# Peptides against a protein of PDB entry 3ESW: the designs that were tried, part 235

Target 1, 322 residues: chain A of PDB entry 3ESW
Amino acid sequence: NNIDFDSIAKMLLIKYKDFILSKFKKAAPVENIRFQNLVHTNQFAQGVLGQSQHLCTVYDNPSWHSIVLETLDLDLIYKNVDKEFAKDGHAEGENIYTDYLVKELLRYFKQDFFKWCNKPDCNHCGQNTSENMTPLGSQGPNGEESKFNCGTVEIYKCNRCGNITRFPRYNDPIKLLETRKGRCGEWCNLFTLILKSFGLDVRYVWNREDHVWCEYFSNFLNRWVHVDSCEQSFDQPYIYSINWNKKMSYCIAFGKDGVVDVSKRYILQNELPRDQIKEEDLKFLCQFITKRLRYSLNDDEIYQLACRDEQEQIELIRGKTQ

## One batch from the design tools (peptide; made by RFdiffusion4, then SolubleMPNN)

Design b2_p27_3_s3
Fold by OpenDDE base, seed 1:
Structure b2_p27_3_s3 (fold): chain B 322 residues (1-322), chain A 27 residues (1-27)
Amino acid sequence: as target 1 above (322 residues)
Amino acid sequence: KEEEERKKKLKEIAEKLQEKIKKLEEE
């Protein structure tokens, strides 16, 4: 009896697909209860949920994408991408081109477009006066600042002229296209939107220890790639733990298709206690939110994303960036 | 030889899949 191995392989693949799809079915009542109890009783879980409600969806705004693309020097960007692509002599096609695009966007954003602002310049004394600025503290936004999703305004006094300068911490990324300055929060916020505006798969990574960055899904590398706009960094997840010797406890990635604990990618040494939530509860929380984000997707989309998730989990366990 | 190698690969894939399924069922 010639065992039709192709038929068996197809049958196994079907069963495997069905098994994977079964994990993404509508949450059982017991899972909903567990979720509600977790977010009600655990502050960290509530924080992750709150962040997911914003970060997973806010950047999927077509009007914002249009404004971004109209604001950036696309001619310069594509000219530079084409130049670097041609220089390396690659014939690998469109997939590797996207990696060059992200690298150029990192360069363009840091070098040509956005500015780091530790302290603002004095509004009265003009440029290069930040050295004269003394922090007085923070206050709430005024009526004008409130229009741009501003939660906090840092107040500075000029030691030279005595005038007050306000540095509003805007959360509206469209306002950041105008102001073109900030710290890690503003950098990551706007850069996440920029990457999204090019139709890329992007996640916002939140680190509990006061840093934020992006991940981009490279079709060429077939994995999530670390992207830090502040550092002009591409595929250097080790920079925080190794180069900065930063102590960290949690890194959580937020994307349209899911929430993932990516701590294992970035926390390579000097791990702080992970005492904010039980590991099992965090795993459950991320999976539960991810399921909810995928409820409207078809079976093929769910399966493709699940395969991607599995590959990422294997990568994270092996500690090998393949 | 090629059929035996294909059989061996399919068996390895099946075993890996079974191990993955088992791990996924134990989780």
Scores: peptide ipSAE 0.016, ipTM 0.388, DockQ to the pose 0.514
Fold by OpenDDE base, seed 3:
Structure b2_p27_3_s3 (fold): chain B 322 residues (1-322), chain A 27 residues (1-27)
Amino acid sequence: as target 1 above (322 residues)
Amino acid sequence: KEEEERKKKLKEIAEKLQEKIKKLEEE
């Protein structure tokens, strides 16, 4: 009796698909109760939920994508991408083109488009005057600044002319297309939108220890790739723990299709205590939010995403970027 | 430990099967 291995494999695949899909069905009442209790009793869980409500959806705005694409020098960007792709990319296939695009966007953004702002220039003295600026503190936004989702304004006094300069910390990424300056928050916010505007799968990574960056899903590498616009960094998840010797406790990735604890990708040494939430509760929370984000997806989309999630979890456990 | 090993084996099987399916769809 020739065991039809192909028939058995097909049957097993169907059963496996059904099993995976069953996990993404509407949450049971007990899971809802657990979720509600967790977010009401644990401040870290509440913070993750709050961030997910914004970061998982805000960048999926077609109107913003159009504004971004109209603002960027697309001719320059694609010229540079095509040039680099023509050298080596053809040998690796078409899927590598998006990696070249992300690398060029990193270059373009840091070198040609956006500026790091530790301190603002003096509004009166002009460019390259930030060295003359003394911080006076922070205050709430004025009526104009409030139009652009500004929570805090840093106030500086010029030591040369005595004038006050305001540095509003805008959270509106469209306003950042105009201002073209900021710190890690503004850089990551606008760069996340830029990557999304090219139709890429992107996550916003929040680190509890005051840093933020992106992840891009490379179809060529078939994995999530670290992307830091501030550092012009592609696929260098080690830079924080190793190069900066940064101490970290949590790295959480927020995307349209899920919330994932990616701490294992970035926290390679100098791990701080993970005492803000039980590991089992954090895992539950991320899975629960992810499940909710996928409620409108069809079975095939859910299955494909679940397969990708499983591959990522393997990668994170093995500590090997495939 | 046993449950993690079982999950690991199931994932390796799933990856191999997906690669085979993709190759069969391109033919």
Scores: peptide ipSAE 0.000, ipTM 0.366, DockQ to the pose 0.046
Fold by OpenDDE base, seed 4:
Structure b2_p27_3_s3 (fold): chain B 322 residues (1-322), chain A 27 residues (1-27)
Amino acid sequence: as target 1 above (322 residues)
Amino acid sequence: KEEEERKKKLKEIAEKLQEKIKKLEEE
């Protein structure tokens, strides 16, 4: 009996595709009930849902992408990318070029474009006066600041001139293109938008222990790559757990196509108790939100993303983050 | 030989896919 292995392989691939697609069908009523109960009863789940409603969609704004591209020194960026690409002599084409682009964007953003702001400079005394600034606390935004999605304004007094300087914590990334300063939140927010403006697949990673960063999907590496704009870091997921010896409990990635618990990529040691939600419930939550985000996609898009998800899960289990 | 190697490779792929499907059905 000449077993037609080609026919069997094709049949198995079809069955596999159909099976994968079946997982992305509309949620059963029981799943909806479970989801509703979970987000109503678990504060962490509610927080993840709330973040997903913003972070998964906010950066998919073509008008913002245009403003970003008009604001950046694209000539400098591409000049540097071309230079580094030419230096390594790689003929791997456009896929590896994108990795060079992200690396240059990290460089450009940290070195040329954006500033870390522990304390603001005094508005009266000018540049490099942050050392003279005493925090007075935080308050709500004024009428002007409120236009730029400002939740909190840090207030500082200059010890030299006595003037008050406001440091609004803007959540509008377009305003951040003007202000060009902030902390990890502002850095990650604007840098996420920058990467998205180049048409890249990007996720915003939230760490419960007060840090945020990005992931970029490298077509060259065929995986999600750690990207931290604050650190000018590319593909160094270990920096928090190993280099910083940071204790962490949860890292959740938010992208247009899904929400993923990426804790296993970043929490390599010093794991804090994961006591905010049951592991099964977190897995369910992320899958449920991901499923909702994909409802408008066609079967081929769903299948491709599901294949990517599976590869990522295998990577996370194997600990093969480079 | 090439056809046998191809058949062997296809068999291995089919077996892996079958195992993968089975695992996914059990989840």
Scores: peptide ipSAE 0.000, ipTM 0.318, DockQ to the pose 0.672
Fold by OpenDDE base, seed 2:
Structure b2_p27_3_s3 (fold): chain B 322 residues (1-322), chain A 27 residues (1-27)
Amino acid sequence: as target 1 above (322 residues)
Amino acid sequence: KEEEERKKKLKEIAEKLQEKIKKLEEE
């Protein structure tokens, strides 16, 4: 009896798809209870949930995307992408063009558009006066600063003129298009929005040890790619652990379609204790939030994302980019 | 030869999928 391997393969694929889809059905009452208990009893879990409520959705704003695209020098960006693509990109196919775009956006953002601000310049003395600035501390926003989702304002005194300069830490990325300065938080916030404005699959990566960056899903590489706007870095997840010798405990990625513990990608050495939550509870939390984010997706979208998630988990376990 | 190679590849896929389903059903 010639085993119809085509029929068996189709049947197994259907069964496998149905099994995967069954995991993304509405959460059972027991899972909801576990989730509620976890976020009420564990501060780290509450923090991850709170961040997911903002970071997973805030960048999916078409009005903001339009404002970004109107603000950037698109002619310069595409000219540079086309120039780099013309050197060697044609041999690799059309999907590599998006990698060149992200690399140019990293260049453009760091070199032409945004500025690092360790200390502000004195508002009275003008440019290149940051060296004369003494920090006095931080305070709450004033009535004007509060309009732009400002949680904290750093206060500086000029040693030369004695005037006070305010450095508001704006969380409104549209305000950052105007101010064009900040630290890792402002850089990552606006750069995440920029990448999203080009229709890219992007995640915001939060590190517990006071750094933030992006991940971009490369169709060419068929994986999530490390992207740090501050460092003009593409596909260099090792820079923190190896180059900076940074000690880290948790790296959590937040995207529209999921929340993922990506610590294994970035924590290569000098791992700090992971004592904020049980590993099983963190895995459950990320899966539960991810499931909730996918409730409106169809079965084919859910299945494709689940396949992507599985590939990423295999990558993270093997420590090898396929 | 091509049909035999295709049958062999389909068999390997079916076996891998069966093992994967079995592992997932045991979890």
Scores: peptide ipSAE 0.007, ipTM 0.342, DockQ to the pose 0.610

Design b2_p27_3_s4
Fold by OpenDDE base, seed 4:
Parts: sequence; structure tokens; C-alpha cells
Structure b2_p27_3_s4 (fold): chain B 322 residues (1-322), chain A 27 residues (1-27)
Amino acid sequence: as target 1 above (322 residues)
Amino acid sequence: SEEEERYKKLKEIVEELKKKIEELEKE
């Protein structure tokens, strides 16, 4: 009897798909209890949940995407993308074009569009006066600032003219399209929205040690790619641990389809104690939130995302992000 | 035959995988 290898392969594939899909069924009562207990008893877990409730969904706003696309110099962006794409001898229609787009968006954002703000310029003295600014502390937003999801306002006094300059830390990315300045938070927030506005799969990466960046899913590379708008960095996950010699404990990625501990991608040395949560509980938490985010997806979407997740986990275990 | 041995081994692997999947589905 000829071994019907094709039939066996099909059967295995079906059973494997069913198995994968079974993992994304509604959480059992025991899992719900575990989740509730975890977020009630562990502050880090509560923080991850709170961030997921915002970061996983906030950027999926079509109205915001339209505003972004209307605000950016798309002609310049695509001209530069096309130029670099053609220079490297690629044909139209290759998946690599999107990588060129992201690289140009990094360039455009850092060089042409957005500004780093350690200290604001004096609103009275004008441009390049930040050196004259003394921090007085932070306060709550005023009535106008509160309209733009402002959690805190940094207050500065000009040493030259004595006037007060407010630096609102806006969390509304649409307001950031107007202000065009900030620190890593504002940079990452707006840049995440920008990438989303081009229809890209993007995650917001939160580092516990006060940094944030993005990941973009490259269809060409078939993996998540490190993207830091502040650094104009593409696919350089090592920059924090190696170049900066930064000590880190946790890097958590937040996307529309899941929450993932990506610490292994970025923490290559100088690892700080991971004492905020048990590793098993963090894994459970991320998986539980990810399941919830996927509840409305069809079986094919769930399966494709699960395959992507498995490949990412293999990548992270093997250290192949270099 | 060598083919029969391959078939038996493949069948055993498939059955083991089925059992493992079923066990994991019960958890």
C-alpha cells in the first residue's frame, strides 16, 4: 500500500490547526480567576493590563489615520522611498518596499517633521532659547491642555526674561501633529500612529526603564522589526543593551492583536532583576490579554497570528534577532 | 518491507501526536 504522504500531511495540518485554534477559545473559568487574582494582587500585571487597554486599540482610529496622511508630506516621502527603492535595483511590487517606506518615515519624522524637546524654548524669547530655561517642576493641565489628554505639564522659567513656559506632555497624538515636539513618549506615540496610518502592523514597546519604541511587522523579513523614531533606527534591537549599555528588566510590546514580552530581543546584557512578576504569570498575562484581543477574529486570522507568534517565540529563544 | 516499516512508524508518530493534542486540549 503506497503511503499517502499527502493525506497524512493534510490530516496533521488539520489537527494542528484545530489544536492551535483550541488555545484561543474563551478562557476557562479557572483562567479568568487566575487573571483576576493576578491583576488585583500584582501591580506590574495591573500596569500591563492598563497599558494594553489603551495601547492595543487607540491607534486603530481611521479618522486619525486620515488626519495623519493629510498632515505629512506624502509626495516627499514617496519620492524618497521610490528613489532609494529604485537605487537598490528592486522591482515594483516587492514586499521590501514597505521596509523602505518605514526607513523613510524614520528619516522624515526625525529630520523634517518632529523635534526633540529636552527643554522647551522660551515662548517669549523664541527659538533656540532652551538653554535659558530652568525647570520649576510639574503640575496638572489647565482647561485647554486637558482637552488633549495631557497628564502633566512641565513648567519652566526663562532665566533671561523671567517668563514662564509650559511644556504640556500631551498624549493625544493628533495634538502632537501640531506641536511637533516631545521626548521618547511623544515621539513613539505619534510615530506609532504614523506607521498605523500607512496600514502597517505596529506594536508599541514599553520598557520599564523609561524608554519606548515601536516594532513593525515586515512582510519581507517575515518578522517583527525594531523601530525607534528617536534614534532613526531600523532593525537595531541591540542599541539599548550594547550601544547605550542600558540596564533593563522588561520590554513589553502592545499591538492590536496581542501583548508580547519582547525582553529577549532587547535585553542582551546588563539585565536587571525581573522581580516585578513571576515569569509564568507574565507569560500567562500576555497570553490571556492576547486571547481577548483576538476574540472577534475568524479561525484563519487566529491561525495566521498564532503561526506568527510561534515564529517570534522561536526567534526570541534562538537569539536570531542579530 | 521498508515501506511497511515507514508506514508503521509514521502511523505511530501520528497517533502519538493525536494523543498529545488531545491531552493538551483537555488542559
Scores: peptide ipSAE 0.015, ipTM 0.407, DockQ to the pose 0.252
Fold by OpenDDE base, seed 2:
Structure b2_p27_3_s4 (fold): chain B 322 residues (1-322), chain A 27 residues (1-27)
Amino acid sequence: as target 1 above (322 residues)
Amino acid sequence: SEEEERYKKLKEIVEELKKKIEELEKE
């Protein structure tokens, strides 16, 4: 009996693919009820849903990508990428070029393009006057600021001239291309858009303990890679738990193709209580949102993403990023 | 033969996987 092992393997792969695809079919009525009950009864779940409705789709704007590419010094960026790639990249294959690109974008963004703003400079006294600024609190946006998705405006008084300086916290990343300043929120927001503008697979990572960063999918490394624009950090997920000794409870990644609890990648020590939601409910929530985000994808796209998800889950369980 | 034993094991694995898939499809 000629055992056609290849035929058996093909049959197994077909059955496995069908099984995976079956999980991504429309949610059962019971799952919809569970989802609705969860988001209506759990504030954390409602927050995750609300963030997913924005963060999973907002950066997939071709008009914004064009504006970004027109605004950045692409000649400088690619010159630097080509220079670094020419040193070491040729031996490792073409897929490493995107890792060099992301590293240069981190450099360019932090060193040449964007500024950290703890306190604004005085609009009247000019540059390097932030030391003279006293916070007075926060208020709502004015009529001009409101055009750029501004949720709050920080108000500062100059101790030297007495004038008021406004620091609007813009959520419009196109406005941030003009202002070129902010804190972790503005940095991560604009940098996420920048990475997306180069056609990269990017996720926005929200940490409950007041930090945000990116992940990009490296085709070279075949995994999600930690990227923090504020820190000019590439593939250093340990920096928060180890270097900063930061206490954290939740890290949630938001991308066009899914929502993923990535806490295990970043929370290596000093874990805070995960008491905002049941673990089973969080897992369900992320899977349910992910399933919805994939409803328009074809079977091959769904299968490829499911394979990627499985690899990521194995990575997160094994702690391979150590 | 060594090939027959491999086939028997593979068949058992395939049948077990089929059962698991069917169980998961009923849930």
Scores: peptide ipSAE 0.013, ipTM 0.400, DockQ to the pose 0.273
Fold by OpenDDE base, seed 5:
Structure b2_p27_3_s4 (fold): chain B 322 residues (1-322), chain A 27 residues (1-27)
Amino acid sequence: as target 1 above (322 residues)
Amino acid sequence: SEEEERYKKLKEIVEELKKKIEELEKE
């Protein structure tokens, strides 16, 4: 009796799919209680939840995507991508084109579009006057600044003319398309929206130690790829721990389809104490939020995302052993 | 972590299975 191995394999795959799907069913009452208690009692958990409520959904705005695409020099971008793809991309297949696109967007954003602002230029003295600016502190937004989701305004005095210059820290990425300046927060915020506007799978990575960056899911590499707009960096997750010798405790990725602890990808040395939450509780929290984000997805979408999640977990485990 | 150990064990099993398959393909 020739064992129909193909039939057995199909049955196993069906059962496995059903098993995976069962994990994404409606949370049990006990899980809801655990979640509520965790976010009520643990400040770090509450912070992660609060960030997820914003970062996981805010960039999925078709109107914003249209505004971004209308604002960027798409002709220049695609010309450069096509040029690089024509050199080497045909040998690697069409999926590599998106990697070239992300690399060009990194170049374009840093070199042509956005500016780093350590200190603002004096509004009165004009360009290249930031050296004359003395910080006076921070305050709340005025009536105009408040229209653009501004929580804080940095105040500077010009040592040359004595005038005050305001540097509002806008959280509205559409306003950032106009201002075209900021620090890591503004850079990452707008760049996340830019990547999303091209229909890419993107996560916003929050580091507890005051840095932020992106991850892009490369179909060519079949994994999440580190993307830092400030550094024009693609696939260099080591830059913080190794190159900067930065000490870090937590890196959390926020995307439309999930919240993931990606600390293992970026914290390679000089790990700070992970004392803000129990590891099991953090894992539970991320999984619980991820389940909620996927609640409206169909079974096939849930299954595909779960397979991707498992591959990422394998990658993160392997990275520690290398 | 317990999960890391499970994946490590799974990797070992997969590697052993690959070797067995390769051995069977040589027969």
Scores: peptide ipSAE 0.006, ipTM 0.405, DockQ to the pose 0.037
Fold by OpenDDE base, seed 3:
Structure b2_p27_3_s4 (fold): chain B 322 residues (1-322), chain A 27 residues (1-27)
Amino acid sequence: as target 1 above (322 residues)
Amino acid sequence: SEEEERYKKLKEIVEELKKKIEELEKE
């Protein structure tokens, strides 16, 4: 009896696909109750949910993508990408081209486009006057600032002229295309939108210890790649724990297709206590939100994303960025 | 860990299955 191993393999693959797809069906009543109780009783869970409601969807705005692409020097960007791509002997159409694009976008954004702002320049004294600025505190936005999703305005007094300068912390990334300045929040916010505007798969990574960055899914590397616009960093997840010696507890990635605890990618040493939520509850929460984000996807999309998720989990457990 | 070994085996199986699918799609 020649066992048709190929037929058996096909049957097993079908059954496996069906099994995977079954996990992404509508949540059972018990899961909904668990979710509701968790977000009602755990402040960290509520925070993750709140962030997911914004960060998972806000960057999927075609009108914003158009504005971004109209604002960037695309001729310069693609000229530089093509130059570096050709220099390394790659042929047109290779998946690696997108990695070169992201690297150039990092360069362009940091070197040519956006500015770090510890303190604003004095509105009266002009450029390069931030050294003369004394912080007076923070206040709520005025009527004009409120139009651009501003939660806080930092207030500074010029030691030279005595005038007050306002530094609104805008959350509207389109306003950031105009202001061209900020800290890690503004940098990551606008850069996430920029990457999305090129049609890339991007996640926003929130660290509880007051930093934020991106991840890009490289089709060439077939994995999520660390991307930090502030650092002009590509595929250097170790920079926080090792180079900065930063202590961290949680890193959560937010994307259109899911919410993932990526702490294992970035917390390589100096781990702080993970005491904000039970590990099992955090895992459940991320999976539950991810499941909800995928409710409108077809079976093939769900399956492909599930396969990608499994590969990421394998990577995170092994601690080996290949 | 037991979990690492489980995931290693799963990856190997998935890679072998992908290769077989690609071979079958070329016939």
Scores: peptide ipSAE 0.016, ipTM 0.453, DockQ to the pose 0.047

